# Peptides against a protein of PDB entry 6TME, part 203

Target 1, 324 residues: chain A of PDB entry 6TME
Amino acid sequence: NRLKRAYIALQAWKKAFYSDPFNTAANWVGPDVCSYKGVFCAPALDDPSVLVVAGIDLNHADIAGYLPPELGLLTDVALFHVNSNRFCGVIPKSLSKLTLMYEFDVSNNRFVGPFPTVALSWPSLKFLDIRYNDFEGKLPPEIFDKDLDAIFLNNNRFESTIPETIGKSTASVVTFAHNKFSGCIPKTIGQMKNLNEIVFIGNNLSGCLPNEIGSLNNVTVFDASSNGFVGSLPSTLSGLANVEQMDFSYNKFTGFVTDNICKLPKLSNFTFSYNFFNGEAQSCVPGSSQEKQFDDTSNCLQNRPNQKSAKECLPVVSRPVDCS
Target 2, 324 residues: chain A of PDB entry 6TME as posed
Amino acid sequence: NRLKRAYIALQAWKKAFYSDPFNTAANWVGPDVCSYKGVFCAPALDDPSVLVVAGIDLNHADIFGYLPPELGLLTDVALFHVNSNRFCGVIPKSLSKLTLMYEFDVSNNRFVGPFPTVALSWPSLKFLDIRYNDFEGKLPPEIFDKDLDAIFLNNNRFESTIPETIGKSTASVVTFAHNKFSGCIPKTIGQMKNLNEIVFIGNNLSGCLPNEIGSLNNVTVFDASSNGFVGSLPSTLSGLANVEQMDFSYNKFTGFVTDNICKLPKLSNFTFSYNFFNGEAQSCVPGSSQEKQFDDTSNCLQNRPNQKSAKECLPVVSRPVDCS

## One batch from the design tools (peptide; made by RFdiffusion4, then SolubleMPNN)

Design b2_p21_4_s3 (from b2_p21_4, 15 letters changed)
Fold by OpenDDE base, seed 4:
Structure b2_p21_4_s3 (fold): chain B 324 residues (1-324), chain A 21 residues (1-21)
Amino acid sequence: as target 1 above (324 residues)
Amino acid sequence: SERLEELHEKARAKARAELLA
């Protein structure tokens, strides 16, 4: 009996709660699991006459606890949303039994340990949100082999380089922000054919931006701010025909910010502040456009306000990194 | 950031819509 298994799972989970400020699980009593707050039932895919637990939504419940292995008994769950809680520990390996998993959101919790590789076992997973946790270690390359629509990894403790397999991703949205990723952005990034938004904010990424970024013709948001990128902006960025939000601030970029970048047709905001750019086209000057907003603060630009001192600029500008 | 939150909501909404379709 599927509902019986669900009952076992949910009762085990309730027992694993340390704190339930909103008494979310107060009605988690008895065999009628479909009446449980945050539990959603639907007809089973293999037998419409059988009711199964198809979804969990405990978002914003502020529950403290952990995920017990008995959750693996929820084999019919396709939607698992438990964001904005205080769940700790690791994601149970037993969740591999949830083969229908489609949307997995454990964001804004206190999960620890390595990347939850159990997520890789779900063949139909489309949405993965593990942001705002304490996941650590390397990002498994296999994550990008999955046909995910969205991958949210931001605000964790992930380290090492971004896998080259990123180019295989079909995701429209990927966030790496506020981790400890290092190394260069892989050149394979240009192969992300469905990419609309990508965020690298606040990592330890370095090196030159790959020219292949310019191949991301569907990207609307590209944020690489607060890293250690060097060199000039790739001339191929002129290919970003749909970019609306672009941020390269707080890096170590040098060179000239070109007209072909600042005149991108869909560009609304372009922030390249806090770098070492030594020149910009007139089209890049803040206030030069009504429809575009620019920030050139704290560069090495002549005749612009709020720039770095010559003392700060000279050592860097005089030693430009050649990315060609 | 506010932008990140908007991004998350947008993506989540899209994914959910696909499931319901």
Scores: peptide ipSAE 0.024, ipTM 0.622, DockQ to the pose 0.848; fails the geometry check
Fold by OpenDDE base, seed 5:
Structure b2_p21_4_s3 (fold): chain B 324 residues (1-324), chain A 21 residues (1-21)
Amino acid sequence: as target 1 above (324 residues)
Amino acid sequence: SERLEELHEKARAKARAELLA
C-alpha cells in the first residue's frame, strides 16, 4: 500500500517533468519503485517488514519541471535531495505529510514564491538547503526556533530584516549571502552558542555591527562583506578566539583596525578592504605575518598602497558614525 | 563563492553522517 502510494507520487512527478536530459526517469516504469533511479527504499520505522521509499536523490539531474502535490504521498521520505535541477514553481504544502523529513535539499533550482513554510512543519528536520533559488519575501522568524544544524538561504530574493529570533538558533552554519536582507544584525546574534560559520555576503544590511558578535566564541568563519555597515569594528571582536576567516570588505566601516583584532589567535585570513578605515595596527598590515593574510586595499590608510583618494575619504572619515 | 560552497558541502556531509550514524 505504501509503495503503491509512492508509485502514484513518482509517476505524477515524472509527468511533471518538462525535460530530463540524462533520462534519469527512463526506468521509472512499473510498480517496483525501489528500482527507480534516484529512489531509495528502506524498512519502515513502524514496521520493519514493510519496505518504503525513504529517500530521493536526483542531485545534478538537470531536470526541468515542477513538484506536484502528489509528492505528499511519499510519507516515509526522510531524505529529499533534488539539487542542481531546473525545478520551478513552489514547494507543495502537501509535503507537510512527510513528517520524517530530516534532510531537505532543493538548492540550485528555480523555485519561487515566499519562504517554503512547509519546512517549518517538519519536526525532525536537521538540514535545510534552499539556496540558489528565487524564494522571496520575509524570512519567517520561526525558522530559528527549529533545531536545525545547518540553514542555507543564500542566493535567493529574501528581503526585510533578519529576525531577532536568530539568537535562538542552534545551527552551526547559517548563510544569508546574496539576498536582499536589510537593517541591522540583531544583537541576539551573540546567543548563537553553536555557531561556527555565518555568512552575510552581498545584502543590504546596514548600521553598526552589534557588540554581541564578540560573544561568538565558536565561530570560525564570519563574513559580512558587501553590505552597508558603518561605524567602527566592535572592540569586542577580540573575543572571537576561534575565528579563522573574517571578511568585512566592501562596507562603509570607519575608524582604526586594532591590534586586538588582527592578533586573534586562530585568525588566518582577515579582509577589511574597500572600507573607510583611517588607521590600522602594524599587526594588520599585509605581509606582517607569515601565518596570517590581510587585505587592507581601498581604505583611507596613510602610507599604504591602493588606498582611496583624499577626496573620497574626507567626507566619510571626517564624519564618523558613533555606534555607542 | 568557493568558500561558501565548501561550507555547504561540509555542512551537508555532517548532516549525512549524523543520519547514517
Scores: peptide ipSAE 0.025, ipTM 0.670, DockQ to the pose 0.803
Fold by OpenDDE base, seed 2:
Structure b2_p21_4_s3 (fold): chain B 324 residues (1-324), chain A 21 residues (1-21)
Amino acid sequence: as target 1 above (324 residues)
Amino acid sequence: SERLEELHEKARAKARAELLA
């Protein structure tokens, strides 16, 4: 009996709770699991006459505890949303048995360990949110082979380089922000055909920006701020026909910010502050447009306010990195 | 942080809509 297995799983989970401030699991008593708060039943896909546990939603329950291996008995679950809790430990490998998993949201918890590779075993997964945890180590390249609509990885402890397989991703939104990623952005990034928003904020990325960024025709948000990027902005950025928000602040960029970038047709906000740019086109000057907002603060620009001193600029500007 | 949260909400809403359809 599928509901009997679900009962075993849910009771094991209740026992794994250290704290339940809102008494969310108070009614988790007895065999009628479909009446449990946060448990949602639906007819089974293979037999409409059979009722199964199809979804879990414990979002914002502030529950402290861990995920026991018995959760692998919830084989009919397609939606697993447990964000904004205090769950700790690792994601159980037994969840590989949940072959119908469609949405997996464990964001805003205290999970640790390597990337939960069990997520890669789910053939129908469309949504993966593991942000605001303590996951560490390398990203498995296979994550970008999945047909995911969104990939949220921000605010973790991921290290090493961004996999070159990123170009295979069909996701519209990808976040790498606030990790420990290093190295260059892969040139394959330009192959992300469905990309609308990508965020690299607050990593240890370096090198030159790849020219292939200019191939991201559907991107509306591109944020590469707070990294160690060097060189000039690629001239191919003029190809970003749909970009609305662009941020390159807090890097080590040099060179001239061109009209072709600042005159992008849908550009609303362009921040390139806290770099070492030594020139900008008139179209890039803050206040030059009513429709566009620019920030050129703390560069090496002449005749602009709030710029770096000559002493700070000279060592960097005199030794520009050639990205060619 | 606020902007990132908005993006997350939009993505989640889209995913849910697709599942319900």
Scores: peptide ipSAE 0.029, ipTM 0.667, DockQ to the pose 0.883; fails the geometry check
Fold by OpenDDE base, seed 3:
Structure b2_p21_4_s3 (fold): chain B 324 residues (1-324), chain A 21 residues (1-21)
Amino acid sequence: as target 1 above (324 residues)
Amino acid sequence: SERLEELHEKARAKARAELLA
């Protein structure tokens, strides 16, 4: 009996709660699991006459505890949303049995350990949100082989380089923000055919931006701020026909910010502050447009306010990195 | 079920909103 298995799983989970401040699981009593708060049943895909547990939503329940291995008995679950809790430990490998997993959101918890590779075992996964946890180590390249619509990795402890396989991703939204990623952005990034929003904020990424970024014609948000990027902005950025929000602030960029970038047709906000740019086109000057907002603060620009001192600029500007 | 569909929509909407914030 599928509901019996679900009962076993859910009762095991209730026992794994250290704290339930809102008494979310107070009604988790008896075999009628479909009446449990946060548990959603639906007709089984293989037999519409049979009800199964198809979804879990415990978002914002502030529950402290862990995920017991018995959760692997919830084999019909397609939606698992438990964000904004205080769950700790690791994601159980037993969840590999949840072959219908479609959306997995464990964000804003206290999970630790390496990337939960069990997520890679789910053939139908479309949404993965593991942000605001303490996951660490390398990002497995295989994550981008998945047909994910969204990948949220921000605010973790991931290290190493961004896998070259990123170009294989079909995701529209990807965030790497606030991790410890290092190295260059892979040139394969230009192959992300469905990409709309990508965020690299607050990592240890370095090197030159790949020219292939300019191939991301569907991108509306591109944020590479707070890294260690060097060199000039690629001229190919003129190809970002749909970019609305662009942020390169808090890097080590040099060179000239061109008209071709600042006059992008859909550009609404362009922040390139806290770099070492030594020139900008008139179209890039803050206040030059009513439709666009620019921030050129703390660069090496002449005749602009709030710029770096000559002492700070000279050593960097005089030794520009050649990205050619 | 209708509830599951709503959950899908809410989850996606929330995720996008948080990213843009």
Scores: peptide ipSAE 0.023, ipTM 0.636, DockQ to the pose 0.086

Design b2_p21_4_s4 (from b2_p21_4, 15 letters changed)
Fold by OpenDDE base, seed 2:
Structure b2_p21_4_s4 (fold): chain B 324 residues (1-324), chain A 21 residues (1-21)
Amino acid sequence: as target 1 above (324 residues)
Amino acid sequence: SSRLEELYEKARAKAVADLLA
């Protein structure tokens, strides 16, 4: 019965393909769905004697089409990987019936519409990858209430502010890059205890960096480049004991880049170029260390190459933003 | 299934690699 339901779902999906350049679904014929290319069967969790469709892997198949509602019949699927295709439309609400969903990867497709809220209905979801699509609108705050290991949101059309609930996230990796997020980074960010990598690249974020960033003891990658951040770098950044890659380039930061930041013990790359910094410690100077790479290009630094003109610097440097 | 576990690991590895690239 379960495999029959899967057959109905998979045949409906095959009919929803506009193009299958690698003939991935060529063998999707007949009731033996476990033999279908990209379909993986396993014993059911509730009855080991019953074989069910437990996973879909159509990664890199370049398939054009959409996800039909009949996919909701795949109730035993725990792994759904369909990245690097040309699927369009929205994620069907019927996928709420896939209560065993563990990893959901629809990255690098042409999905549109709001955030797929059906992902919030999956109680066991650990991995969510929706990057490189055309999802738009606000990010639901509830996404960070999920016990996710990884959240990939980059390269979409998300707008509005980053939810304050971000501090509740247990994810080790979170990407916001290349969206249209605005406002400040929430102060609650410091509560992300398991965070290793976070990327804010290429948004419309602004304001001062919250001091609470310094509480991210496990972070190895922090990239806030290409935004509208202002003020000085928080002194609390000296608390980033494990940071290896840090990028604040292409913002509107001012002030002095301190030794406490540049001497972070695990720091390998620190880019703070294309800002309005008016001073830096000797430890921050490119070439000062063989173990660390720095970039101070296009700031307001004295006696350094490739800096902004006095005319460009003076209006900004003379009116520093007070983040206190 | 061992095969399913391999898919998990592959997907995660790819995601991390893409982030670091």
Scores: peptide ipSAE 0.034, ipTM 0.627, DockQ to the pose 0.106; fails the geometry check
Fold by OpenDDE base, seed 5:
Structure b2_p21_4_s4 (fold): chain B 324 residues (1-324), chain A 21 residues (1-21)
Amino acid sequence: as target 1 above (324 residues)
Amino acid sequence: SSRLEELYEKARAKAVADLLA
């Protein structure tokens, strides 16, 4: 009976395909759904004697189509991976019935609409990848209340502020890159106890960087490039004991880049180009270290190549933003 | 099942790849 429901769901999905260039669903014929390409069966958790559809993997199939509501009949699916296709439309709310969802990857598709709140209904979700789509609107604060290991949101159309609940996240990797997020980075960011990598690239974020960033002891990658951040770099950044890659380029930062930042013990790449920094420690100078790579291009630094003109610098440097 | 385990491994591999990207 459970496989019969799966059959109905999968046949409805096949019908929802507009194009299947690799003929992935060519063998999606007959009741034996466990033989379908990209369909994986396993014994049911509640009854090991019953075989159920436990996973879908249609990655890189370049399938054009949409997700029909009948997919809600796949109630035993724990892994749903359909990245690198051309699926469009919205994520069906009927997927709320997939209570075993553990990993959900719909990245690199053409999905639209608001954040798929159905993902919030999955109690056991650990991996969420919705990057490279056309999702829009606000990010629901509740996303960070979930025990996710990774949250990939980059390359969408999300807007508004980053929720303060971010501090509650237990994720090791979070990407916000290439959206339309605005406002400040919440001070609660420092409470992300498991954070290893966070990327804010290419948004409309602004204001001062919160001092609490320095509390991210486990962060290895911190990229805040291509935003509208202002003020000086927080002195507390000296606390980033494990940061390897740090990028603050293409912002409106001012002030002095200190030794305490450039001498971070694990730092390998530090890019602070295209800002309005008016000074840097010797340890920050490109070429000063064999183990570290720096880029100070297009700032307001004296006696350095490829800097902004005095005309460009003076209006900004003379009016530093007080972040206190 | 072996297929399910394979799927898990693929998912893990993807996660690792994303971390290294």
Scores: peptide ipSAE 0.030, ipTM 0.615, DockQ to the pose 0.086
Fold by OpenDDE base, seed 4:
Structure b2_p21_4_s4 (fold): chain B 324 residues (1-324), chain A 21 residues (1-21)
Amino acid sequence: as target 1 above (324 residues)
Amino acid sequence: SSRLEELYEKARAKAVADLLA
């Protein structure tokens, strides 16, 4: 009996709670699991006459505990949301049995260990949110081979390079922010055909921005701030016809910020502060447009306020990195 | 992000629809 298995799983989970401040699991008593707070039942896909646990939503419950392996008995779960709790430990491998997993949100917890590779075993997964945890190590390249609509990895401890497979991703939103990613942005990024928002904030990324970024025609948000990028902004950025928010601040960019970038048709906010740009077009000057907001603070621009000193600028500006 | 929330809602709706289909 599927509900019996669910009962075993949920009772094991309740036992794995260290703290339940809101008494979320107070009614987790008895075999009627469909009445449990945060448990949602629906007819089984293979047999509509059978009621199964189809979803878990314990968002914002502030529950401390861990995920026991018995959760693998919840084989009919398609939605798993435990956002904003204090769950610790690792994601159980037994969750591989949850073959209907569609949306997996374990964000804002205290999970540790490597990337939860069990997520790769879910053939129908569309949304993966593991942000605001303590996941570490390398990002498996296979994550981008999956047909995900959204990938949220930000605020973890991921290291190493961004996989070249990123270009295979069909995700509209991808966040890498506030990790320890290093190396260059893969040139394959331009192949992300459905990309709307991508965030690289606060990593150890370096090198030149790939020209292929300009192929991201559907991107509305591109944030590469707080990294170690060098060189000039790619001229191909003029191809970002739909970009609204663009941030390159807190890098080591050099060169000239061109009209072609600042006059992007949908651009509303362009921040390129805290770099080593030595020139900007008039269209890039803060206040030059009522429709666009610019920040050119702390560059090497002439006749602009709040710029770096000549002493700071000269060594960098005089030795620009050639990205060609 | 508002877009993120929209995506989640869409995903949930789709999942429910699929389960009820």
Scores: peptide ipSAE 0.021, ipTM 0.631, DockQ to the pose 0.347
Fold by OpenDDE base, seed 1:
Structure b2_p21_4_s4 (fold): chain B 324 residues (1-324), chain A 21 residues (1-21)
Amino acid sequence: as target 1 above (324 residues)
Amino acid sequence: SSRLEELYEKARAKAVADLLA
């Protein structure tokens, strides 16, 4: 009996709660699991006459606890939303049995350990949100082979390099922000066909920006701020025909910020402050446009306010990084 | 990120709609 299995799973989960401040699981009593708060039933796909647990929604329940392996008995679950809780531990590998998983949201919890590779086993997964946790280690390259609409990885402890397989991703939004990623952005980034927004904020990324970024014709948001990027901005950035928000602040960029970048047709906000740029086109000057906002603060620009001192600039500007 | 928030809300809305269907 599928509901019996669900009962076992849900009761095991209830026992795994350390705190339930809103008494969300107070009615989790008895075999009628479909009446449980946050549990949703639907007719089974293989037999419409059979009722199964199809979804879990415990968002914003502030529940403290862990995910027990018995959750693997919820084999009919396609929607699993438990964000904004205080669940800890790891994602059970037993969840591999949930082959119908479509949306998996465990964001804003206290999960730890490596990337939950069990998520990669779900053939129909379309939505994966694991942001605001303590996941660590390397990002598995296979994540970008998944047909996900969005990849939310921000605010974790991921490290190492961004996999070259990123170019295979069909996601429209990818967030790497506030992790510990290092190395260069892969050149394959230009192959991301559906990319609209990509955020690299607050990592340890370095090296030169790849020229292939300019191939991202559909990107509207490109934020690479607060990293260790060096060299000049690629001239190919002129190809970002749809970029609206662009942020390169708090890096170690050098060189000249060109008209071709600042005159991008959809550009509304371009922040390149806190770098070592030694020149900018007139079109890049803050206040030069009514439609665009620029920030050139704390660079090595002549005749501009709030710039770095010569002492700070000279050592860096005199040793430009060749990205060619 | 506007698209980011949009996708998140869309997913949430879809989840609710699918569960109630």
Scores: peptide ipSAE 0.017, ipTM 0.593, DockQ to the pose 0.350

